# Peptides against a protein of PDB entry 7K3S: the designs that were tried, part 1

Every score and structure here is a prediction.

Target 1, 60 residues: chain A of PDB entry 7K3S
Amino acid sequence: MEELSGKPLSYAEKEKLKEKLAFLKKEYSRTLARLQRAKRAEKAKNSKKAIEDGVPQPEA
Structure headers, positions and changes below count from the first letter of each chain, unless a header shows other numbers.
Peptide ipSAE is a variant of ipSAE made for these designs: the mean of its two directions, with the distance scale d0 fixed at 1.0 Angstrom where the peptide's residues are scored. Compare it only between designs on the same protein; published cut-offs may not carry over.
The geometry check fails a fold that doesn't show the stated peptide or that is severely misdrawn somewhere.

## One batch from the design tools (peptide; made by RFdiffusion4, then SolubleMPNN)

Design b1_p10_3_s2
Fold by OpenDDE base, seed 2:
Structure b1_p10_3_s2 (fold): chain B 60 residues (1-60), chain A 10 residues (1-10)
Amino acid sequence: as target 1 above (60 residues)
Amino acid sequence: PPPPPPPPPL
């Protein structure tokens, strides 16, 4: 077992890493929500086009 | 091995 004997990070360095991690988690969640919204919008456009091409309105 | 450092103050 190679001890990753990097010098123990100072308390201030650990807090700075926690802040960076919190920021990255927030940006990840925001990006994921945008991606999910984009995929839903694309699916909704494709579904509307399939309904409009698939029903000849009977002109009565 | 030396003992771990004390926890940071709250």
Scores: peptide ipSAE 0.037, ipTM 0.585, DockQ to the pose 0.007
Fold by OpenDDE base, seed 5:
Structure b1_p10_3_s2 (fold): chain B 60 residues (1-60), chain A 10 residues (1-10)
Amino acid sequence: as target 1 above (60 residues)
Amino acid sequence: PPPPPPPPPL
C-alpha cells in the first residue's frame, strides 16, 4: 500500500481549493447553458430555412 | 516537519 504521503493541506489551502471548485462548477454550468442555447439556435435556423424554402412567395 | 496533532479524547 503506497501511502499517498501528500503533505496535509492547510485549512487555508483547503478553503482556496473549495472556492476554485465552486467557481469551476459555476463556469461548467454556464458553458452547458451556452451549449444548449447554441443547439436550440441551430434547430431554430433549420426550422426557419424549411419554412422559407417551402413557401413559394406569390411574386405578382 | 511539525509533529502530528494529538488524537481526540475518547
Scores: peptide ipSAE 0.024, ipTM 0.453, DockQ to the pose 0.006; fails the geometry check
Fold by OpenDDE base, seed 1:
Structure b1_p10_3_s2 (fold): chain B 60 residues (1-60), chain A 10 residues (1-10)
Amino acid sequence: as target 1 above (60 residues)
Amino acid sequence: PPPPPPPPPL
């Protein structure tokens, strides 16, 4: 099965690869945006914990 | 077979 590395890809095969690449780029960008949102949400949760642990209880 | 069409301009 080594005959596939020597033939120039047909126009249809090139367009199918371009479509797959466009899909993969879109899913990558979507995943990256989700990751960035998750990191922002984690930072916001950690800042809320630092406020809850950093209130000195007024001694009565 | 006819030659493949030219690639679209980038």
Scores: peptide ipSAE 0.044, ipTM 0.631, DockQ to the pose 0.008
Fold by OpenDDE base, seed 3:
Structure b1_p10_3_s2 (fold): chain B 60 residues (1-60), chain A 10 residues (1-10)
Amino acid sequence: as target 1 above (60 residues)
Amino acid sequence: PPPPPPPPPL
């Protein structure tokens, strides 16, 4: 049984870990918002192409 | 500096 009794993280190490987790959560939220925006922009581009291919130009 | 709070009970 490997004693995973790693020395209790110092208060400073716990605060540094909390800061890293807060940063990672912020970067995750930014990346998710960017991905959602990109997916909306792609859907909007694909919807415009579907309208452009579906309008019979009236030959006058 | 104030002493750190005691760890929560297990």
Scores: peptide ipSAE 0.031, ipTM 0.587, DockQ to the pose 0.008

## One batch from the design tools (peptide; made by RFdiffusion4, then SolubleMPNN)

Design b1_p12_5_s1
Fold by OpenDDE base, seed 1:
Order: C-alpha cells, then structure tokens, then sequence
Structure b1_p12_5_s1 (fold): chain B 60 residues (1-60), chain A 12 residues (1-12)
C-alpha cells in the first residue's frame, strides 16, 4: 500500500479545503436544481404541444 | 474563481 506521502495539511489548509468543498457542493446542488427545472419546463412545453396536436377537433 | 468567491464570503 503506497502511503500517500502528502505533506500533512495544516489546520488552516484543512479548513480552507472544507470551505472550497462546501462551496462546490452548493454550486453543484444549484446546477442540479437548474437542470431539473429546465427538464420540467421542456416536458411542460412538450405536453402543451402534444395536447394541441392530439385534440381531435370535435367535428361540428 | 472559487478563491475570489471565498474572499467575498469572508468580507461579509
């Protein structure tokens, strides 16, 4: 097992890394929420078109 | 970029 001979991070470097990770997780969650909203909006547009193209006009 | 946003968080 190669010991990952990484210099021991100082307390301050560990806290900075935790802050970076927390920020990255927040931006990832925001991006996922945006993607999910976009996918829902696309499905809603496609559903409106499917209703407009799929209502047989009642022949009067 | 991440460091600039972390500095903005530290200034609040």
Amino acid sequence: as target 1 above (60 residues)
Amino acid sequence: EIEKKLEEIKKK
Scores: peptide ipSAE 0.054, ipTM 0.632, DockQ to the pose 0.075
Fold by OpenDDE base, seed 3:
Structure b1_p12_5_s1 (fold): chain B 60 residues (1-60), chain A 12 residues (1-12)
Amino acid sequence: as target 1 above (60 residues)
Amino acid sequence: EIEKKLEEIKKK
């Protein structure tokens, strides 16, 4: 078993990895929030269609 | 793309 005794990351390399991780977490959270908004918008479209199929439009 | 955004953060 080759011990991946990779040289201990410098303080600067650790901080750069923390910044990369924080950025990826932010982009993930933005993408998740977009997906959740899309799912809510789809449910709201399906509920509006169920109301329009159930209300006779008054003929003008 | 991520590297360009990290460079913009280092310039502030």
Scores: peptide ipSAE 0.051, ipTM 0.625, DockQ to the pose 0.070
Fold by OpenDDE base, seed 2:
Structure b1_p12_5_s1 (fold): chain B 60 residues (1-60), chain A 12 residues (1-12)
Amino acid sequence: as target 1 above (60 residues)
Amino acid sequence: EIEKKLEEIKKK
């Protein structure tokens, strides 16, 4: 096992990494919410098409 | 992108 003998991160470097991690978690949650909304919208479009193909339009 | 947003937070 090669010991990753990197210099111990300073307090300021650790706080900067925590801020980066908090930002990435926030952007992940936003992206996940967008993906879930897109999947719901796609399911709603597919359900509308299945109803439209199943109802004979009354000829006027 | 992340670094630019962190700089905007430090300026407030």
Scores: peptide ipSAE 0.053, ipTM 0.626, DockQ to the pose 0.073
Fold by OpenDDE base, seed 4:
Structure b1_p12_5_s1 (fold): chain B 60 residues (1-60), chain A 12 residues (1-12)
Amino acid sequence: as target 1 above (60 residues)
Amino acid sequence: EIEKKLEEIKKK
């Protein structure tokens, strides 16, 4: 176990790390929302294909 | 370096 007995972070370094963490959490949430939209769009494409294969084309 | 990359991602 490497004891990461790093020098005590200054107040300014701690605040900078909190800001970086808040930014990473925001980007994570944005990425999850994109993934959820992509999964919904894929389901909608598959549903259109299932309707096209299940409806006899109206003969013109 | 990492901070500059984070600022570039914030601007997009």
Scores: peptide ipSAE 0.041, ipTM 0.603, DockQ to the pose 0.085

Design b1_p12_8_s3
Fold by OpenDDE base, seed 3:
Structure b1_p12_8_s3 (fold): chain B 60 residues (1-60), chain A 12 residues (1-12)
Amino acid sequence: as target 1 above (60 residues)
Amino acid sequence: LDEKIKEIEEKA
């Protein structure tokens, strides 16, 4: 029965941990937003190619 | 990221 009697984090240590967690959540959200924009841009490129391949180029 | 974590560590 390993005593996970980790000394109760001081108020200061808890606030520091909350700040670290808030920062990590912010960076995670930014990374997710970048990934979502990249996936949308990829879909938009694929849709543009599908339109360009579907429009008969007017023979000049 | 790591620099800001370090800056938070040095201020505490």
Scores: peptide ipSAE 0.050, ipTM 0.678, DockQ to the pose 0.051
Fold by OpenDDE base, seed 2:
Structure b1_p12_8_s3 (fold): chain B 60 residues (1-60), chain A 12 residues (1-12)
Amino acid sequence: as target 1 above (60 residues)
Amino acid sequence: LDEKIKEIEEKA
């Protein structure tokens, strides 16, 4: 039996882990917001192309 | 990300 005698994390070690987790959650949320913006921009580009291919250019 | 983890490590 490997003793899971991981020394109980000190109060300071627990607070440090909470700070690391809070930072990681913030960066995750920032990355998701960027990804959602990129997907909206891609859909907007694809919709513009679909409109331009469907409008006969006025022969001048 | 890693630099900020390192800053948290150096302050603790």
Scores: peptide ipSAE 0.052, ipTM 0.685, DockQ to the pose 0.051
Fold by OpenDDE base, seed 5:
Structure b1_p12_8_s3 (fold): chain B 60 residues (1-60), chain A 12 residues (1-12)
Amino acid sequence: as target 1 above (60 residues)
Amino acid sequence: LDEKIKEIEEKA
């Protein structure tokens, strides 16, 4: 176990790390929401194709 | 991401 025996971070360094972490969490959530939307759109396209392939074309 | 981290680094 590497002892993280680093000097105690100052108050300012801790707040800076919290800001960095908050920004990263925001961008992660934004990216995750985009990915989830893309997966839902893909599933909806596949479901539409399955419905179209299952509707008998009216014979002319 | 990296540019915003850098901006936070330069302000501190």
Scores: peptide ipSAE 0.052, ipTM 0.683, DockQ to the pose 0.048
Fold by OpenDDE base, seed 1:
Structure b1_p12_8_s3 (fold): chain B 60 residues (1-60), chain A 12 residues (1-12)
Amino acid sequence: as target 1 above (60 residues)
Amino acid sequence: LDEKIKEIEEKA
């Protein structure tokens, strides 16, 4: 870790870091939403299989 | 991600 060697970040450096952080937060939120969607889709697939295996075929 | 960080780096 480069210790920010005692000098206060310039206004431009602070704005650059804010932009980087905003982008990282956006990508994190997007990735989290994808993961949650994937987990829900997997659970829905497993639930459909459990219903298909768990419906006793009505004896004809 | 890294390319976008690099683009931000080059513009600033």
Scores: peptide ipSAE 0.054, ipTM 0.685, DockQ to the pose 0.048

## One batch from the design tools (peptide; made by RFdiffusion4, then SolubleMPNN; from b2_p15_8, 7 letters changed)

Design b2_p15_8_s2
Fold by OpenDDE base, seed 3:
Structure b2_p15_8_s2 (fold): chain B 60 residues (1-60), chain A 15 residues (1-15)
Amino acid sequence: as target 1 above (60 residues)
Amino acid sequence: EEEERRREEEERKKR
């Protein structure tokens, strides 16, 4: 994977890569926010189950 | 930063 490092990208290619990178960052942030919400919901389910099972929650 | 604002404005104008 070494044949693209020697040619200076045109202005249009740089702009297209910046646009693709901005799009990918946006989709990454959306996916990360979904994952973080899912992890918080899982922690909340596990905490509710541990309270029901009489296990002391580690106080934060 | 100015190039980022210009891109956001162009995306807004294309919608």
Scores: peptide ipSAE 0.060, ipTM 0.649, DockQ to the pose 0.011
Fold by OpenDDE base, seed 2:
Structure b2_p15_8_s2 (fold): chain B 60 residues (1-60), chain A 15 residues (1-15)
Amino acid sequence: as target 1 above (60 residues)
Amino acid sequence: EEEERRREEEERKKR
C-alpha cells in the first residue's frame, strides 16, 4: 500500500474537499436522472413508432 | 461530527 506521504490536510482543506465531494455527488445524481429520463423517453418514442409501423412489440 | 471531535481534542489539550 503506497503510504500517502502527503502532509496531513488542515481542517479547512478537509472541509473544502467534503464540500467539493458533496457538489460532485449532486451533479452526478442530476446527470444520472437526466440519462434515465432520456432512456425512458427513447423507449416510449420507439414503442409509439413500432405501433405506428405495425411491428409487433416483443412481449416481455 | 469532525468539528465536534476537534473541539473535544482542543478542550482536552487545554486541560
Scores: peptide ipSAE 0.067, ipTM 0.620, DockQ to the pose 0.006
Fold by OpenDDE base, seed 4:
Structure b2_p15_8_s2 (fold): chain B 60 residues (1-60), chain A 15 residues (1-15)
Amino acid sequence: as target 1 above (60 residues)
Amino acid sequence: EEEERRREEEERKKR
């Protein structure tokens, strides 16, 4: 009962998948760094606004 | 790279 192991990927197909995976990991890391920068910028905006509005900052 | 190819061919020959 081994009819579901699709043809073994050629070396060239595996290298192409490794390249795609490396690209996706790079784009993930860039997106995560952008999200973390946006979250820090939002926290800094909210702190400035809360000082202006006289609202107590939630201690982190 | 060539060593990884050889290992895969040996695993395929054992099935």
Scores: peptide ipSAE 0.092, ipTM 0.666, DockQ to the pose 0.006
Fold by OpenDDE base, seed 1:
Order: sequence, then structure tokens, then C-alpha cells
Structure b2_p15_8_s2 (fold): chain B 60 residues (1-60), chain A 15 residues (1-15)
Amino acid sequence: as target 1 above (60 residues)
Amino acid sequence: EEEERRREEEERKKR
């Protein structure tokens, strides 16, 4: 356990950390939504190609 | 809640 043996954070430092955490949560959610859309688009492309090539789809 | 209460106390002390 790293002892947080740091000086107590000032009010302004805590607010700046809250803003950073809110920003990081927003960017994380956007990145997850992009990744999920990309995976769905890749699955849809692979499914279309496998139907066109006459290959059995792996049921996931 | 505790930080909002601290802000109100600091604003009250600055007035």
C-alpha cells in the first residue's frame, strides 16, 4: 500500500482533480462507445463478406 | 455534501 504521505491537498487542488476525473470519465465513455461501434461494424462487415463468400458464420 | 458545507463556511468567513 503506497502511503499517501503527501501534504493534505488544498481545496483548489481537489477541485482540479475532480475536473480531471470528470474529463477522464467522459473521454473513457466516448472511447468505449467508439470501440463498441467499431466492433459492431467489423462484425457486420465480416458477416456480409462470409454470406457473400458462402462461408458458414461462426455463431457467437 | 462535506465540501459544499466547507464552501458555505469559507464564503461566510469571507463576508
Scores: peptide ipSAE 0.063, ipTM 0.629, DockQ to the pose 0.006

## One batch from the design tools (peptide; made by RFdiffusion4, then SolubleMPNN)

Design b2_p16_3_s1
Fold by OpenDDE base, seed 5:
Structure b2_p16_3_s1 (fold): chain B 60 residues (1-60), chain A 16 residues (1-16)
Amino acid sequence: as target 1 above (60 residues)
Amino acid sequence: DEELKELEKKIEELKK
């Protein structure tokens, strides 16, 4: 097992880890926004179905 | 367990 655990991270390695963290935070925020949008869309579909099933069509 | 300790150490080094 290489002793990777003991060496201080280079400036380039620190920047690469900051970039990975920024990417993960962005993907989390994107996923959360998608989930919230999906929940709003589902509620809006369920409310439209409840209105459509509750209007008796007047027979001509 | 060792990978977790290495990640924790890397996170601490990013705070310096």
Scores: peptide ipSAE 0.061, ipTM 0.653, DockQ to the pose 0.026
Fold by OpenDDE base, seed 2:
Structure b2_p16_3_s1 (fold): chain B 60 residues (1-60), chain A 16 residues (1-16)
Amino acid sequence: as target 1 above (60 residues)
Amino acid sequence: DEELKELEKKIEELKK
């Protein structure tokens, strides 16, 4: 058990936590951007299928 | 959005 000793974090520990939080923020933002891109790509695929199913095939 | 705001708040609190 690492004692979460309620000692004030040292300057070095605060900077290390700040770096970790900045990294997590960056990874969150990247994941959100990937999710938004995936949702846009899915909508664009569904819109293309709806147009293709709505074009009467020319009877040959 | 709320998780990102909480991370931003925690980073700002560590700058004080």
Scores: peptide ipSAE 0.072, ipTM 0.695, DockQ to the pose 0.036
Fold by OpenDDE base, seed 1:
Parts: sequence; C-alpha cells; structure tokens
Structure b2_p16_3_s1 (fold): chain B 60 residues (1-60), chain A 16 residues (1-16)
Amino acid sequence: as target 1 above (60 residues)
Amino acid sequence: DEELKELEKKIEELKK
C-alpha cells in the first residue's frame, strides 16, 4: 500500500477537496432547512386542528 | 483510525 499520508496535496487536489466540502456543507444546510420547515409545519397543523375541533358549526 | 487521521491531515493541508 503506497503511504499516501506523506505527499503534500497538489493545488488541483486542494481545490477538488474544497469543492467537495462546499457541496457537503450546502447539502447539510438544505437538509437542516427542510427539517426546520417540517417541524414548523407540524406545529402549525396541530394548532389548526385544535381550533377547528373547538368551534361548533352554527346550525342554519 | 488511520482513515480519520488521513482526512484530518488533508483538512489541515487545505488551511495552508
């Protein structure tokens, strides 16, 4: 097994790793924003159901 | 352990 642990990264390898890291950070942020929106939507649905179940429809 | 140590080294080399 070549000891890949000793060679300094080339400029091209450094840029490729920066791009991969930027992509992973972007996908993490998107996933976190989806989770936060889902939690807010769940709370908003639970509050709407509590209001709709508590109003007797006026008999007309 | 060895793979994590190689990734840590690569991250440190990106800061230089």
Scores: peptide ipSAE 0.061, ipTM 0.654, DockQ to the pose 0.027
Fold by OpenDDE base, seed 3:
Structure b2_p16_3_s1 (fold): chain B 60 residues (1-60), chain A 16 residues (1-16)
Amino acid sequence: as target 1 above (60 residues)
Amino acid sequence: DEELKELEKKIEELKK
C-alpha cells in the first residue's frame, strides 16, 4: 500500500476507501447474521433432541 | 498495529 501517512487523500482514493469500508461493513453484517442463524439453528436442534430424548432443557 | 493505525487515520480523513 502506498504510504499515505499525512498526505491528503485524492477524491479517487477517498471513494476507493469508502467502497472498501462499505464492503467490509456488508461482509461483517452478513457474517454476524450467519452466526446468529447458526446459533439459533443449533439451539433449535438441541431443543428438538432434548424433547425427543425426554431430557429437561437447562433453563437459561 | 501500525497498519491498523494508518487505516484508522485514513478513515478519519474520509470524514473531512
Scores: peptide ipSAE 0.069, ipTM 0.664, DockQ to the pose 0.034

Design b2_p16_3_s4
Fold by OpenDDE base, seed 1:
Structure b2_p16_3_s4 (fold): chain B 60 residues (1-60), chain A 16 residues (1-16)
Amino acid sequence: as target 1 above (60 residues)
Amino acid sequence: EEELKELEKKIEELKK
């Protein structure tokens, strides 16, 4: 195995790694936004259930 | 562990 540890990265290798990092940052941000939406949706469901359980049906 | 160190070194080389 040629120890890649010592060679300066080519311009093309640097750009490819920048693209990979940009992609990973984008996917991380999307995952965080999904998690935040899920937590908000859970709170909204719990609040809706508390309102529905607190309304006595009018006896017919 | 070696693969992580190689990635860290590549990230440092991108900052130059």
Scores: peptide ipSAE 0.071, ipTM 0.668, DockQ to the pose 0.028
Fold by OpenDDE base, seed 5:
Parts: structure tokens; C-alpha cells; sequence
Structure b2_p16_3_s4 (fold): chain B 60 residues (1-60), chain A 16 residues (1-16)
């Protein structure tokens, strides 16, 4: 196993790690935004069901 | 554990 742990990172390796970090931050933000939208949509569905079950249909 | 320690070192080198 080459001890990769002791060599200073090349400029190219540093840039590749910055790109990976930027990608992970983007995917985290996207996932968080999706979760927040899903939670809002679930609350909106539950409120719509509570209104629909609370209106007595007028018997004709 | 060793792979995490290598990633931590690489992150610290990116802060220099």
C-alpha cells in the first residue's frame, strides 16, 4: 500500500477534492429542498383531507 | 477508520 498519507497534494488533486466537496454540498442542498417540499406537500394534503371529511354532504 | 483519517488530513491540507 503506497503511503498516500505523507505526500503533499498536487494542485490537480486539490482542485479535484474541491470539486467533490462542491458536488456534495450541492446534492445536500438539493436533498434538503426536496425534503422541505415533501413535508409542505404532506401538510397541505392532510389539511385538504380534514376539510373534505368535515363538510357534511347536503342530502338531496 | 484509516480512510477517514486520510480524508481528514486531505481536508486540512485544502485549508492551507
Amino acid sequence: as target 1 above (60 residues)
Amino acid sequence: EEELKELEKKIEELKK
Scores: peptide ipSAE 0.070, ipTM 0.663, DockQ to the pose 0.027
Fold by OpenDDE base, seed 3:
Structure b2_p16_3_s4 (fold): chain B 60 residues (1-60), chain A 16 residues (1-16)
Amino acid sequence: as target 1 above (60 residues)
Amino acid sequence: EEELKELEKKIEELKK
């Protein structure tokens, strides 16, 4: 990898880095949304089981 | 990991 440390980045290099950053932010947001959906689905399964088993749901 | 650290450095250089 060229050590760009201390070199002025070209316009093309700047745009490529912005694209990589936008991609990483998108993948992060997708992963976070997947995790949130998984946690909601787990809570919904646990709530259904707690209703079926007559166990008082922990008030969260 | 190294590629991410290099990207982070380059992003910080873009803010100057």
Scores: peptide ipSAE 0.092, ipTM 0.689, DockQ to the pose 0.036
Fold by OpenDDE base, seed 2:
Structure b2_p16_3_s4 (fold): chain B 60 residues (1-60), chain A 16 residues (1-16)
Amino acid sequence: as target 1 above (60 residues)
Amino acid sequence: EEELKELEKKIEELKK
């Protein structure tokens, strides 16, 4: 059990925690942006397939 | 989005 020592965090501990939270926020935003790009890329692939399956093969 | 908003709130609480 890490004692969540109910002691008020020192100024240095608060700044270190703020930096960690800012890092986590940045990594979350990067991951979300990757997910959004992947979803857009998947939609763009599915739309290309739907167009290709809708082109009548040239009758010979 | 909710987790990002919670992280933003925690950062703002540390600025007080």
Scores: peptide ipSAE 0.080, ipTM 0.705, DockQ to the pose 0.036

## One batch from the design tools (peptide; made by RFdiffusion4, then SolubleMPNN)

Design b2_p17_3_s3
Fold by OpenDDE base, seed 5:
Structure b2_p17_3_s3 (fold): chain B 60 residues (1-60), chain A 17 residues (1-17)
Amino acid sequence: as target 1 above (60 residues)
Amino acid sequence: SKAFEEALKKELEKIEE
């Protein structure tokens, strides 16, 4: 049974894990911001389509 | 799974020290 869980991480291993965590936090924030922009753009498209479908074409 | 999540939390805590 290799006690892989008991060895203290070296300074270099800790720094590498800090970098990975910082990258993951950044990608999460970027993805969340993209999702929020997409939801706003979808609402804006639905509002524009509702205005276009609600204009009676003037019969010439 | 719960033991792995606990071990992962404990390793993350040691990185934030």
Scores: peptide ipSAE 0.073, ipTM 0.661, DockQ to the pose 0.051
Fold by OpenDDE base, seed 3:
Structure b2_p17_3_s3 (fold): chain B 60 residues (1-60), chain A 17 residues (1-17)
Amino acid sequence: as target 1 above (60 residues)
Amino acid sequence: SKAFEEALKKELEKIEE
């Protein structure tokens, strides 16, 4: 195991990294939720079109 | 790289302490 022989982070550097990570985790979760919502909305549009066109949706 | 992910995880643990 390569010891990450990085200089010990100061308390202020640790807190700043915690804040950056919390921000990145928040943006990731927001982006994931947006993607999942978009995918559900696309599936709902395709299901509405399939009902309107009388075409059986391929079972997933 | 798994080694990079483990390295990041260890650095995150050191930040959470």
Scores: peptide ipSAE 0.081, ipTM 0.670, DockQ to the pose 0.053
Fold by OpenDDE base, seed 2:
Structure b2_p17_3_s3 (fold): chain B 60 residues (1-60), chain A 17 residues (1-17)
Amino acid sequence: as target 1 above (60 residues)
Amino acid sequence: SKAFEEALKKELEKIEE
């Protein structure tokens, strides 16, 4: 049984983990914003294709 | 493993105190 009762983290270890957590939260938010931008760009492409496919070519 | 996730969660809880 690994003693998961890990020794109390030192103040410096706690601060380093807070920093790592803040970095991870920032990278998550960046990735989420990128995903939301990609979904908006996909919707905008699909809307442009639907308009262009619905414009009757002028019969010359 | 679930045990690693629970250990990590307990470490994070001890940091938020």
Scores: peptide ipSAE 0.084, ipTM 0.678, DockQ to the pose 0.056
Fold by OpenDDE base, seed 1:
Structure b2_p17_3_s3 (fold): chain B 60 residues (1-60), chain A 17 residues (1-17)
Amino acid sequence: as target 1 above (60 residues)
Amino acid sequence: SKAFEEALKKELEKIEE
């Protein structure tokens, strides 16, 4: 069994991968927050249309 | 491959230590 003991990452390589992972986690959280805001905005638009369609115009 | 995912997971675990 060839142990896929890839060379232990240097301290500098570990720190660089930690930075990349932190960046990716940050971009994921921003994207998730945008999606949640978009879903809330869609629900708010649908609620506003339901109120506007239900106001009887006063007969002139 | 499942072996590549396991190797990647083990490398990520060594970065979180």
Scores: peptide ipSAE 0.075, ipTM 0.662, DockQ to the pose 0.059

Design b2_p17_7_s3
Fold by OpenDDE base, seed 4:
Structure b2_p17_7_s3 (fold): chain B 60 residues (1-60), chain A 17 residues (1-17)
Amino acid sequence: as target 1 above (60 residues)
Amino acid sequence: KKAFEEALKKELEKIEK
């Protein structure tokens, strides 16, 4: 466990953490966009299958 | 868990200043 030593971060350490946070925010947004596309694709497959099978879609 | 979240919040606040 790296001690969160109460030492102030150097300028270089702060910039490195800002870069890591920006990367993490980007990967989070990318993962959310993938999840949203997957949910839309699942809904579209279920809607096509329900039209084909004559099963009423559950109203949201 | 709460102590880690608070420590992380304090570290992020130091980076934003």
Scores: peptide ipSAE 0.082, ipTM 0.655, DockQ to the pose 0.049
Fold by OpenDDE base, seed 5:
Structure b2_p17_7_s3 (fold): chain B 60 residues (1-60), chain A 17 residues (1-17)
Amino acid sequence: as target 1 above (60 residues)
Amino acid sequence: KKAFEEALKKELEKIEK
């Protein structure tokens, strides 16, 4: 059984791993940006609801 | 967050050697 664990990575294998790591970094950054946007949107919704509950509707 | 980015940088550095 050739232990594939001990062979030096070929140039092509190294480049493929660099590409995978770059992709994971990109997806992490995208997910982080979405999470930050979602937290801002939730805070904005809660702030709007607090304003709506605090303004007496003008009697028409 | 920082720990994951640091681990990712460390793995990239290993591939560049």
Scores: peptide ipSAE 0.096, ipTM 0.703, DockQ to the pose 0.144
Fold by OpenDDE base, seed 1:
Structure b2_p17_7_s3 (fold): chain B 60 residues (1-60), chain A 17 residues (1-17)
Amino acid sequence: as target 1 above (60 residues)
Amino acid sequence: KKAFEEALKKELEKIEK
């Protein structure tokens, strides 16, 4: 079993990876929030259409 | 695959210290 003990990351490499991880966590949270809003908007559109199709248009 | 995920977790844990 080759020890995947690569060279110890320098302090600068660790800080750069922390920054990348923080960015990825932020983009993940943003994407989830967008997906949740899209699903809610789709449900709201389907509910409005079901109400409009259920109102008999008054014959003029 | 599992060995890579464990190595990645170990490096992330070293970064968080």
Scores: peptide ipSAE 0.084, ipTM 0.661, DockQ to the pose 0.056
Fold by OpenDDE base, seed 3:
Structure b2_p17_7_s3 (fold): chain B 60 residues (1-60), chain A 17 residues (1-17)
Amino acid sequence: as target 1 above (60 residues)
Amino acid sequence: KKAFEEALKKELEKIEK
């Protein structure tokens, strides 16, 4: 078992890791929100196609 | 894999104290 008994992190190292973790959580949340918006937009496009395919184009 | 996740968890617990 690798004893990852890493040296006690200094206060400054702890704060730097907290900041990095907060940044990573923020970027994850932004990416997840983008993915959710994309999935909703795809569902909205598919529902619009289902409505448009159900309307016979008027023969002009 | 589990050992790395457990190590990361232990490092996070050290940051929260």
Scores: peptide ipSAE 0.088, ipTM 0.663, DockQ to the pose 0.056

